# Peptides against a protein of PDB entry 3V4L, part 338

Target 1, 386 residues: chain A of PDB entry 3V4L
Amino acid sequence: GQPLAKDKVALLIGNMSYWEHPKLKAPLVDVYELTNLLRQLDFKVVSLLDLTEYEMCNAVDEFLLLLDKGVYGLLYYAGHGYENFGNSFMVPVDAPNPYRSENCLCVQNILKLMQEKETGLNVFLLDMCRKRNDYDDTIPILDALKVTANIVFGYATCQGAEAFEIQHSGLANGIFMKFLKDRLLEDKKITVLLDEVAEDMGKCHLTKGRQALEIRSSLSEKRALTDPVQGAPCSAEALVRNLQWAKAHELPESMCLKFQCGVHIQLGFAAEFSNVMIIYTSIVHKPPEIIMCDAYVTDFPLDLDIDPKHANKGTPEETGSYLVSKDLPKHCLYTRLSSLQKLKEHLIFTVCLSYQYSGLEDTVEEKQEVNVGKPLIAKLDMHRGL

## One batch from the design tools (peptide; made by RFdiffusion4, then SolubleMPNN)

Design b2_p30_8_s3 (from b2_p30_8, 13 letters changed)
Fold by OpenDDE base, seed 3:
Structure b2_p30_8_s3 (fold): chain B 386 residues (1-386), chain A 30 residues (1-30)
Amino acid sequence: as target 1 above (386 residues)
Amino acid sequence: MEEVEKERKEKLEKEFKEAEKDPSYVRAMS
């Protein structure tokens, strides 16, 4: 019969905003595009940008909680990385310079943990450099992997080589994702799909002789990313998994705020990633005696590191949101919350209405506090223990 | 959504074609 997945779960991590390392650009678009494609493939996708070591560990732990017997697990990583002794290390944004294995996540350790879950398929897509880190003399003693015959690695580059991104404008794609996205929806064995991507990328003159896709697999069965999910949740664990994922992707409901002056504001929320949310405010009613009014959001939790200079922008793009800007309502003020994984408490903030009456020179302010609970990934409390 | 994704794809394809003309736009992720 056609192979069935018990469920399909993906963790996508894109690290760009490194503290001690060169900033990247491609992971933003690559994680977003891959998220949309995997959602079309009925994957439960957690998409995270700019994670610290601790946040990456917690994201992996939460991902592993979503895995179970016969579940398809996909891990995508785009960022800095290295390979020592055949072990792949993902570099967190807070990694020191130089970084070492103790500051990084070993993909083969994650694979071991996935094998303990008896997953139906383990796919790793690693969009990172695979150069040796000469500052890391650690020989990782990894426990022997189980022979599960269900493992696929797609490395964006070959061993000892670099992965590349295209930096023409504000938006960038990785070379790997550029070719992967055109094939990802095809109903093919995942190793065959990746082989076709390798052939397509091999035609790219930009990276010819510098980057080549490497496929490493032990996949004995015909498994595809298109394989249907088994219909009914068969276990209490499957129900818990579905609820946990749904909880981590719940947006706050849109709110209508009414001010004493008679101005009505619509407050809305949009997800860009599992840890990135856009808040937007719109004036939906203004009394005629009010000549000007603006609705600002302020007083965010300190854990979010919101710079007021980047809040309350007239366009989503001015916040750094280029991906969802067209799905947002027009004529709003926009604020991008890019670090929801840091939120320890409920998201409480102030909506400040500044307005002017006809014939009065002085501006009047009214404020309302808004509590939207824990949005998106903040519901998982990824900061537990900090 | 589909039209927005199409326009984004077209923009990224344009940027790729511009990068094809100037290899300085190709950066290592290292």
Scores: peptide ipSAE 0.375, ipTM 0.884, DockQ to the pose 0.846
Fold by OpenDDE base, seed 1:
Formats: sequence, C-alpha cells, structure tokens
Structure b2_p30_8_s3 (fold): chain B 386 residues (1-386), chain A 30 residues (1-30)
Amino acid sequence: as target 1 above (386 residues)
Amino acid sequence: MEEVEKERKEKLEKEFKEAEKDPSYVRAMS
C-alpha cells in the first residue's frame, strides 16, 4: 500500500541579514516559495528568517517537539554554511567572523535527535556552501547514528563546493530552489524527485562545473512528500502538535478604531513568515471638516528593534515586503515586524492619528493603545531561557 | 493567489534568463 505519514512537519530557516558576513538575498524568496509548496503537500510549516544562534537552537527544539513516531520531518536551511569532515554547519546571523562550530548548528546533531523521535522520514534540504572552514579545527565527536533507513539529504552543492544565488533585480533565487520548486509537488519517491532535480540543474550552464546537487540517502522505503497524512489526529500528542502549530500561525483579528474627532481607522495584520508580520492602517471614515489625516503606528516593544524610519510606509515594498504586497489592501500605511521571535511580552503599540481641521493651521493628535497579544511565532515563547 | 504566484514565477524566470546572459549576476552564498 502507499506509505502514510502520521503527520508532516517542516522547519524552514532563511538567514540573510548577517552581522559579520556578506548579506544574502535568495533565502527570502526560497523560504517563501518552499513554504507555499509544502503547505500544498499538507505540511505544517514553520518559516523563520534571520535567526541568531540561540533563536536557531530554540526553533530546532520547538520543531523536535512537533516530531513523533511516524511523523515526516523536513528541515530546510538557506544561508551561509560549511562542511567539515562530513558534518554540515548552519551559520546563524550573529555568528562571529571567522565563525566556528561552537557558533553554528550541526545538522547531524539535529538528525540524531530526529532519530530519537522515531520519525517516519527525515529530509534535509541544505541550500548552503559546503566548503571546509579552515578556522574550525574541531572534529565533532558525533554519536553513531541509528540505522533507521529513512534519511534523505539534498545538498544544493557538492562537498567542498559553493552554492550560488542569482542577483539580477530586487528578487533573488537560489539555483537549488529554482529547480526544486518545479518538481517538489510530484508524486515520486523523494530520492527519485531529487535525482530529477539534479538532472535539471546539470543542464544549467550557469552552474556547470561550479555547483551540482548531491543526494545522500539511506531511504529503503518508497516514501514521498506527497504521502497522505494518516487520518484524524487520534493521539493526545497529535492534538497537542496541531494546537501548537495553530497557535504559531494565528494572526491578530482586524480592528476598527474610532477616534474622538470622528475618524475611523481599520487596523489589519498579514503574515509573511512565521516570525514576520505586516501591520497596515487605513482611514475608512473621515469627517468632511478634517482636510488632512494620517494614522501612524508607534511605541513598539524595544525587543522588536523597529526603526521608525522603516515604519508607516505608503507601500509594502518600501518596508522590504515584496512577496505578500499583492494580497494586502491598497492605500494603507504599512509596517513590517521582522523579528517576532524576540517578542517576550504581548505586542502592545500605539496608533497615532494626526489630523488638521479646515481653517486651523495646527495639527491635532489623538492616540490609542492597542494590545494584540502574542502574534504568530511569539506564542511559542522561543526566548525561553534568555 | 494563483495570479500573484504566476506573475512572481514569470518575474523570476525573466531574471534567470537575464542572469544566463550575464554570469556576473551569479553570487556565491559563502
């Protein structure tokens, strides 16, 4: 019979905004496109951008809590990385220059922990460089992996080689994701699917002799990403997993704010990623005696590190949001919250209405405080232990 | 959603074809 997954869970990490390393662009689009494809495959997807070492560790720990016997686990990483002695290291955004294994997450350690969960399938998609780091002389003494015969690695490049991104305009793609996305929905054994992606990449003249997909697998069964999820969640663990995932993806409800001057504002929320939310404000009613009127959001929690110069933009694109801009209402002011994993408390902020009456030179301000609770990933309390 | 995804895909395919003409737009992720 066709294999069944008990559930399907994916963690996608895209690191771009490095502090001490060259900034990347491809992980933004690649994580977004892969998120949409994996959702069509009935995966529970957590998508995270620009994580520190601590935040990456917590994201992996929360991902491992969603894993259980017969669950399919997929880890995707796009960012800087290296490979020493067959061990793959993902580089956090706060990693020093040079980085070492002590500043990075070892993929084989994550695999060991996934094997302890008795998962049905373990897929790693690693869109990172695999060059040796000569500044790291540590040989990780990894415990011997269990023989689970359910492991698949898709490396964007060969051992000792680089992965590449295409930077022509404001959007960039990784070469790996460009070819992967065209095959990912196919009902094929995951190793066969990745082999077809490798053949498609092998026809690309841009990467010929510089990047080639490597597949490493012990997968003994015909398992596919298309394998159906087994029935209704019957176990207490499956119910807890579903509730935890749902909490991590719950947006605040849209609000209508009424000011004393008679102006009405619609406040709305959109998710770009599990840790990235857009707030938008629109004036839905204005008295005729008010000639000018603007609604700004301000006074955000300090943990979010929001620069006011990047808030309250006339377009989503001016906030750095190019992916969801078409799904947003027009004629708003937009603010992008890109670090929701840092939020320790409820998201409380101020909506400030600035307006002018006909025949008065002075601007008037009214303010309302808004509490939207913990949005999206902030409900998982990924800061637990700081 | 489908039209937005299609337009994004068409944009990315156009950028790829332009990068195919000028390999200087290909950067390592190292």
Scores: peptide ipSAE 0.278, ipTM 0.814, DockQ to the pose 0.843
Fold by OpenDDE base, seed 4:
Structure b2_p30_8_s3 (fold): chain B 386 residues (1-386), chain A 30 residues (1-30)
Amino acid sequence: as target 1 above (386 residues)
Amino acid sequence: MEEVEKERKEKLEKEFKEAEKDPSYVRAMS
């Protein structure tokens, strides 16, 4: 019969805003587009941008909690990386320059842990450079992998080569994702799908002699990303997994705030990524005696590092939110929270209404504190170990 | 199948040709 997945879980990490390394752009678009495609494939997708070493470790641990016997696990990474002695290292945003294995996540260690979960399929998609890091002389002693015959690696480039992003169009994919996204929904064995992506990349003049997809696989079964999820979660573990994923993707409910002056504000929330949320405010009712009014969000938790200069923008794009802007209501003020993984407490913030009465020159302010709990990934409490 | 594959290939080639106009178009993620 056609293979069935017990469930499908994906962790997508896109690191761009490096502290000590060149900033990237492609991971933003790549993680977003891949998230949307994998969701169409019935994957439970956790999508995370700009993770520190500690945050990446916690994200992997939470991903591993979603894995179980017969579950399809997919790890995608876009960012800086290197490969020493066949070990792939994902570079966190806080990695020093030069980075070493002690500052990075080893993909083969993650694979070992995935194999312990008795997964139905393990897919790694690594959109990173695979150059040797000459500053890292560490030879990881990896434990022998189990012979599970359910492993697929798609490397965006060959061993010792670079992976490339496209710089010029403000929102461009990495070269790998550009070809991958076009085939990802095809009902084909994952190794066949990736081989077709490799052929497409090989036909491209930009990539010829610079970047080629490498496929490493031990896949004895005809498993596809399109393989249907086995019906309603019958196990307690499947219910827990579904609840844990749902918890990590629960947006705050939209709120109607009523101010004493009679102004009504709609406060809304949208997820860009599992750790990135857009807050938007709109004036839904204004008394006629009020000539001007604006609703600002302020007083965010310090852990979020929200610059007020980037808050309360007239467009989503002015916040750096280019991907979800089409799905957002118009005529709002927008604020992008890009580091929800750092949130230790409830997201409490102030909605400040600034308004003017007809015939009065002075602006009046009213404030309401809003507690929206722990939105999205902040519910996983990734900081409980500190 | 061949037409859809051709159209996808032509679209990809067009997007890359527009991008190839600037040699700074491609940056290593190293």
Scores: peptide ipSAE 0.247, ipTM 0.725, DockQ to the pose 0.388
Fold by OpenDDE base, seed 2:
Structure b2_p30_8_s3 (fold): chain B 386 residues (1-386), chain A 30 residues (1-30)
Amino acid sequence: as target 1 above (386 residues)
Amino acid sequence: MEEVEKERKEKLEKEFKEAEKDPSYVRAMS
């Protein structure tokens, strides 16, 4: 019969805003596009941008909790990386310069842990460079991997080569994602799908002789990303997994705030990624005696590192939100929270209303504190060890 | 969603075609 997945879970990590390394651009769009495609394939997707070493470790641990016997696991990474002695290392945003294996996540260690879960399929999509790091002479003594015959690696580039991105304007794609996205929804064995992506990439004159897709597979079965999720009855473990994923993707409910002056503000929330949320405010009612009225958000938790200069923008794009801007209400003020993984407490902030009455020169301010709990990924408490 | 995704795809396809004319827009992720 057609293979069935017990469930399908994906972790997508895009690192761009490195502290000590060149900033990237492609991971933003690549993680977003891949998230949308994998959701159409009934994957439970956790999408994370700009993770520290500690945050990456916790994201992997939470991903591993979603894995079980017969579950399809997919890990995508876009960012800086290297390959030493056949081991792939993902570089966190806080990695020192030079970075070493002790500052990075080894993909083969993650694979070992996935094999312990008896997964139905393990897919790694690694959109990173595979050059040797000459500053790291560490030979990882990895335990022998189990022979599970269910592993697929799609490397954006061949061993010792670089992966490339297109930086023409504000939106960039990785070369790998450019070709992968056109085939990802096809009902084909994953190795056949990736081979077709390799052929398409091989026709690209930009990367000819510089980047080539490498496929490593032990996959003995005809498994596809399109394979249906096994229906009910769900095991107790499947219910727990579904609840955990749902918890990590719960947005705050939209609120209508009423001020003493009679102004009403709509407060809304949108997810860009599992760790990136946009807050938007709009004035939905204003008494006629109020001639000017502005509503802004302030007093965010310090853990979020919200610069007030980047808050309360007239467009989503001015916050750095280019991907969900068209799905947002118009005529709002927008604030982008890009580091929800850092939130240790409830998201408490102030909505401030500044207004002027007709015939009074002085501005009046009213404030309301809003507690929206832990939004999205902040519910997983990725910082519980700090 | 679908129209926004289509417009994004069209924009990214345009970026790709402009990069084909000027390889200086292709950067290594290293």
Scores: peptide ipSAE 0.330, ipTM 0.861, DockQ to the pose 0.855

Design b2_p30_8_s4 (from b2_p30_8, 16 letters changed)
Fold by OpenDDE base, seed 2:
Structure b2_p30_8_s4 (fold): chain B 386 residues (1-386), chain A 30 residues (1-30)
Amino acid sequence: as target 1 above (386 residues)
Amino acid sequence: MKEVEEERRKKEKEEFAEAKENPSYVKAMS
């Protein structure tokens, strides 16, 4: 019969805003588009941008809690990376220069932990460099991997080579994601799909002789990303997984705030990623006696590192939100919370209303505190232990 | 959704075609 997945879970990490290393751009679009494609494939997708070492470890631990016997696990990483002695290392945004294995996440360690879960399929899509790091002489003592015939690696580049992004004038994919996204929805064995992506990269004049997809697989079964999820969650573990997933993707409800002056503010929330949320505010009612009226959000938790100069923008794009702007209401003020994984407490902030009455020169201010609980990934407490 | 993605894919194909002519637009993720 056609293989069935017990469930399908993906962790997507895009690291761009490195502290001590060159900033990247492609991971933003790559993680976003891959998220939307995997959701169409009935994957539960945790999508995370700009993680520290500690945050990456916790994201992997939470991902492993969603894995179980016969579950399809997919890990995607886009960012800086290296390969030493056949081990792939993902570089966190806080990694020192030079970085070492002690500052990085070993993909083969994650694979070991996925094999302990008795997963139905393990897919790794690694959009990173595979050059040796000459500053890291550490030979990882990896425990012997179990012999499982269910592993697929798609490396964006061949062994010892670099992965590339193309510098576009706008937002564009990395080279790997550019070809992967055109085939990802095809009902094919995952190794056949990746081989077709490799052929497309090899035929393209830009990528020919510059970057080649490497496929490493033990996959003996005809498994596809299109494989249907086995019916209604029949196990307690499947229910727990579904609840944990839903918890990590719950947005705050939209609110209508009423001020004493009779102004009404609509407050809304949109997810860009599992750790990135847009807050938007709009004046939905203004008394005619109020001639000027501005509503802005302020007093965010310090853990979020919100610069007021980047808050309350007239467009989503001015906040750095280019991907979800089409799905947002128009004529709002927009604020982008890009680090929800850092939130230790409830998201409490102030909505401030500044206004003037007709014939009065003095501005009046009213404030309302808003508590929206822990939005999205902040519900997983990825900072438990700091 | 589909039209915006098609326009984006068209623009990305155009920018990717321009980048074919100028190899200086390739940046390593090293």
Scores: peptide ipSAE 0.035, ipTM 0.549, DockQ to the pose 0.754
Fold by OpenDDE base, seed 3:
Structure b2_p30_8_s4 (fold): chain B 386 residues (1-386), chain A 30 residues (1-30)
Amino acid sequence: as target 1 above (386 residues)
Amino acid sequence: MKEVEEERRKKEKEEFAEAKENPSYVKAMS
């Protein structure tokens, strides 16, 4: 019969804004595009940008809670990385320079934990460099992996080689994702799909002699990312998994704020990633006696590290939101919250209305506090233990 | 939707062509 997935779950991590390492750009676009493709494939996708070591560990732990017997698990990582002794290390944004294995997440350790969940398929897509880290002499003693015959690694590059991104416009894919995205929706065995991606990438003059896709697989069955999810959740664990994923993707409801002056503001929310939300404000009603009127958001929780200079922009792009701008309403003020994983408490902020009456020189201000609870990934409390 | 995706794909093709001519636009993720 056609293979069935009990469920399909993906964790996508894109690290760009490194503290002690060169900043990247491609992971933004790569995680976004892969998220949209995997959603079309009925994956439950958690998409996260710019995670610390601790936040990455918690993201992996939450991902592992979504895994169970016969579930398809996909881990994608785009960022800095290295490979020592056949072990792949993902580098968090807070990693020191030089980084070591103690500061990084070992993919093979994650694989071990996925095998303990009796997953139906384990896919790792690693868009990172695979050079040896000569500053890390640690030989990881990995326990013997179980022979599960359901593992696929797609490495964006060969062992000891670099993976590359294009820096030109600031909105380009990594080389791997550029070719992967064109094939990802094909109903093919995942190893066959990746082999076709390898051939497509191999035709590219940019990558010739610099980057080539490596496929490592023990996959004995015909499994595809297109494999249908088994019907209604039949177990308590499946219900818990669905609820846990749903929590991480719940946006605040759109709000209509009414001010004493008779101005009405629409406050809306959009998800760019599981940890990135855009707030937008628009004036939906203004009394005719009010000649000028602006609605600003302010007083965000300090944990979010919101620079007021990047808040309340006339375009999504001015906030650093280049991907979802088409799905946003026009003629708003936009604010991008890029670190929702740091939110310890409810998202409480102030909407400040500044306005002027016809024939009065002085501006008037009215303020309303808004509590939207824990949006998106903030519901998982990924900071628990800091 | 289609037209804006085509424009994005066109820009991405142009940027990728420009990156082919200028190796300085390729950065390692190391």
Scores: peptide ipSAE 0.300, ipTM 0.818, DockQ to the pose 0.721
Fold by OpenDDE base, seed 4:
Structure b2_p30_8_s4 (fold): chain B 386 residues (1-386), chain A 30 residues (1-30)
Amino acid sequence: as target 1 above (386 residues)
Amino acid sequence: MKEVEEERRKKEKEEFAEAKENPSYVKAMS
């Protein structure tokens, strides 16, 4: 029969905004597109941008909690990386320059932990450079991997080579994701799918002789990303997994705020990623005596590091949100919260209504505090281990 | 969704065409 997945879980990490390293652009689009494709494949997708070492460790730990016997696990990473002695290292955004293995996440360590979960399939898609880091002389002592015959690595590049992106508008995919996305929905054994992606990449004149997809696999079964999830979750563990994922992707409910002046504001929320949310405000009712009226969000938790200059924009694009902008209501003020993983407390902020009455020169302000709890990934309490 | 993806795919094709003419737009993720 066709293999069945007990469930399907993906962790996607895109690191771009490095502190001590060159900024990347492609991981934003790559993670977003891959998220949408994997969701069409019935994956539970956690999508995270710009993680520190600690945040990456916690994201991996939370991902491993979603894994169980017969679950399909997919890890995607786009960012800086290196490969020493056949070990792949993902570089966090806070990694020092030069970075070392002690500042990075070893993919083979994650694979070991995934094998302990008795997963049905382990897929790694690594959109990073695989050059040797000469500043890291550490030889990881890895325990022997179990012979599970359910492992697939898709490396965006070959060993010792670089992966490339197009740094133009910042809306282009990386080279790997550009070709991967066109085939990802095909009902094929994952190794066959990746081989076809490798052939497509091999036709690309931009990367010819510079980047080539490497497939490393031990996959004894005909497993595909299209393999159906087995029916209703019958196990307590499957219910917990479903609840944990749902909790991490629950948006705050839209709110209608009523001010004393009779102005009504709709406060809405949209997820761009599991750790990136857009807040939008719109005036839904204004008394005729109020001639000017604007609704600003302010007083965010300091942990979110929200620059007020980037808040309350007239377009989603002015916040840096280019991907979800068409799905957002028009004629709002938009604020992008890009670091929800840093939120230790409830997301409490102020909605400030600034308005002017007809025939009065003075601007009046009314404020309402809003508590929306822990949105999205902030519900996982990634900080509780400190 | 579909129109957004089509427009983004169009822009990506344009950027990939421009990057073929301007190899300086192709940067390593190293």
Scores: peptide ipSAE 0.282, ipTM 0.811, DockQ to the pose 0.789
Fold by OpenDDE base, seed 5:
Structure b2_p30_8_s4 (fold): chain B 386 residues (1-386), chain A 30 residues (1-30)
Amino acid sequence: as target 1 above (386 residues)
Amino acid sequence: MKEVEEERRKKEKEEFAEAKENPSYVKAMS
């Protein structure tokens, strides 16, 4: 019969905004596109940008809790990375310069933990460089991996080589994701699909002789990303996975705020990623006696590091939101919350209305506090343990 | 959705064409 997945779970991490390292561009687009494709494949996707070491560890731990016997797990990483002695290291955004293995996540350690879950398929997609880090002399003593089937690695590049992106507009995919996305929905064994991606990437003149996809597999079965999920959740664990995923994707409801002056504001929310939300405000009603009226959001929790200079923009693009901007209402003020994983409390903020009456020179302000609870990934309390 | 993705795919093709002419746009992720 066709293989069945007990469930399908994916963690996608894109690190770009490094503190001590060159900033990247492709991980934003790559995580966004891969999220949309994996959702079409019935994956439960958590998509996270710009994680610290601690936040990456917690994201991986939460992902591993969703894995169980016969579950399909996919881990994608795009960012800085290195490879020492066949061990792949993902570099967090807070990694020092130079970084060492103690500041990074070892993929082979994650693999060991995934093997203990008896998963139906484990896919690692590593869109990072595989050069040696000469500042790290640590040889990780990896325990012998169990002789397990159903593991697939897609490395964006070969050992000792670099992965590449186009650093122009920041809307282009990385070289690996450019070719992967065109085949990802094909009903093929995952190793056959990745081999076809390798052939397509091998024709790319931009990276010819500099980047080549490497496939490492122990997959003895005909498993595909298209394999259907087994029907209604019959286990307590399957219900927990569904609830955990639903929590990580719950947006606040849109609100209509009414001010004493008779102005009405629509407040809305959109997800860009599991840890990135756009807030938008619009004036939906204004009394004719009010000649000027502006609504802005302020007083965000300190844990979010919101710079007021980057809040309340006239376009989504001015916030750094280029991907969801066309799906947003027009003629709003937009604010991008890019670090929802840092939120310890409820998201409480102020909506401030500044307005002027006809024939009065003085501006009047009215304020309303809004509590939207814990949006998206903030429901998972990824900060637990700091 | 479809129109946004088609326009993004168009822009990506344009950037890949520009990167052929401007190899400095192709950066290592290192």
Scores: peptide ipSAE 0.350, ipTM 0.839, DockQ to the pose 0.784

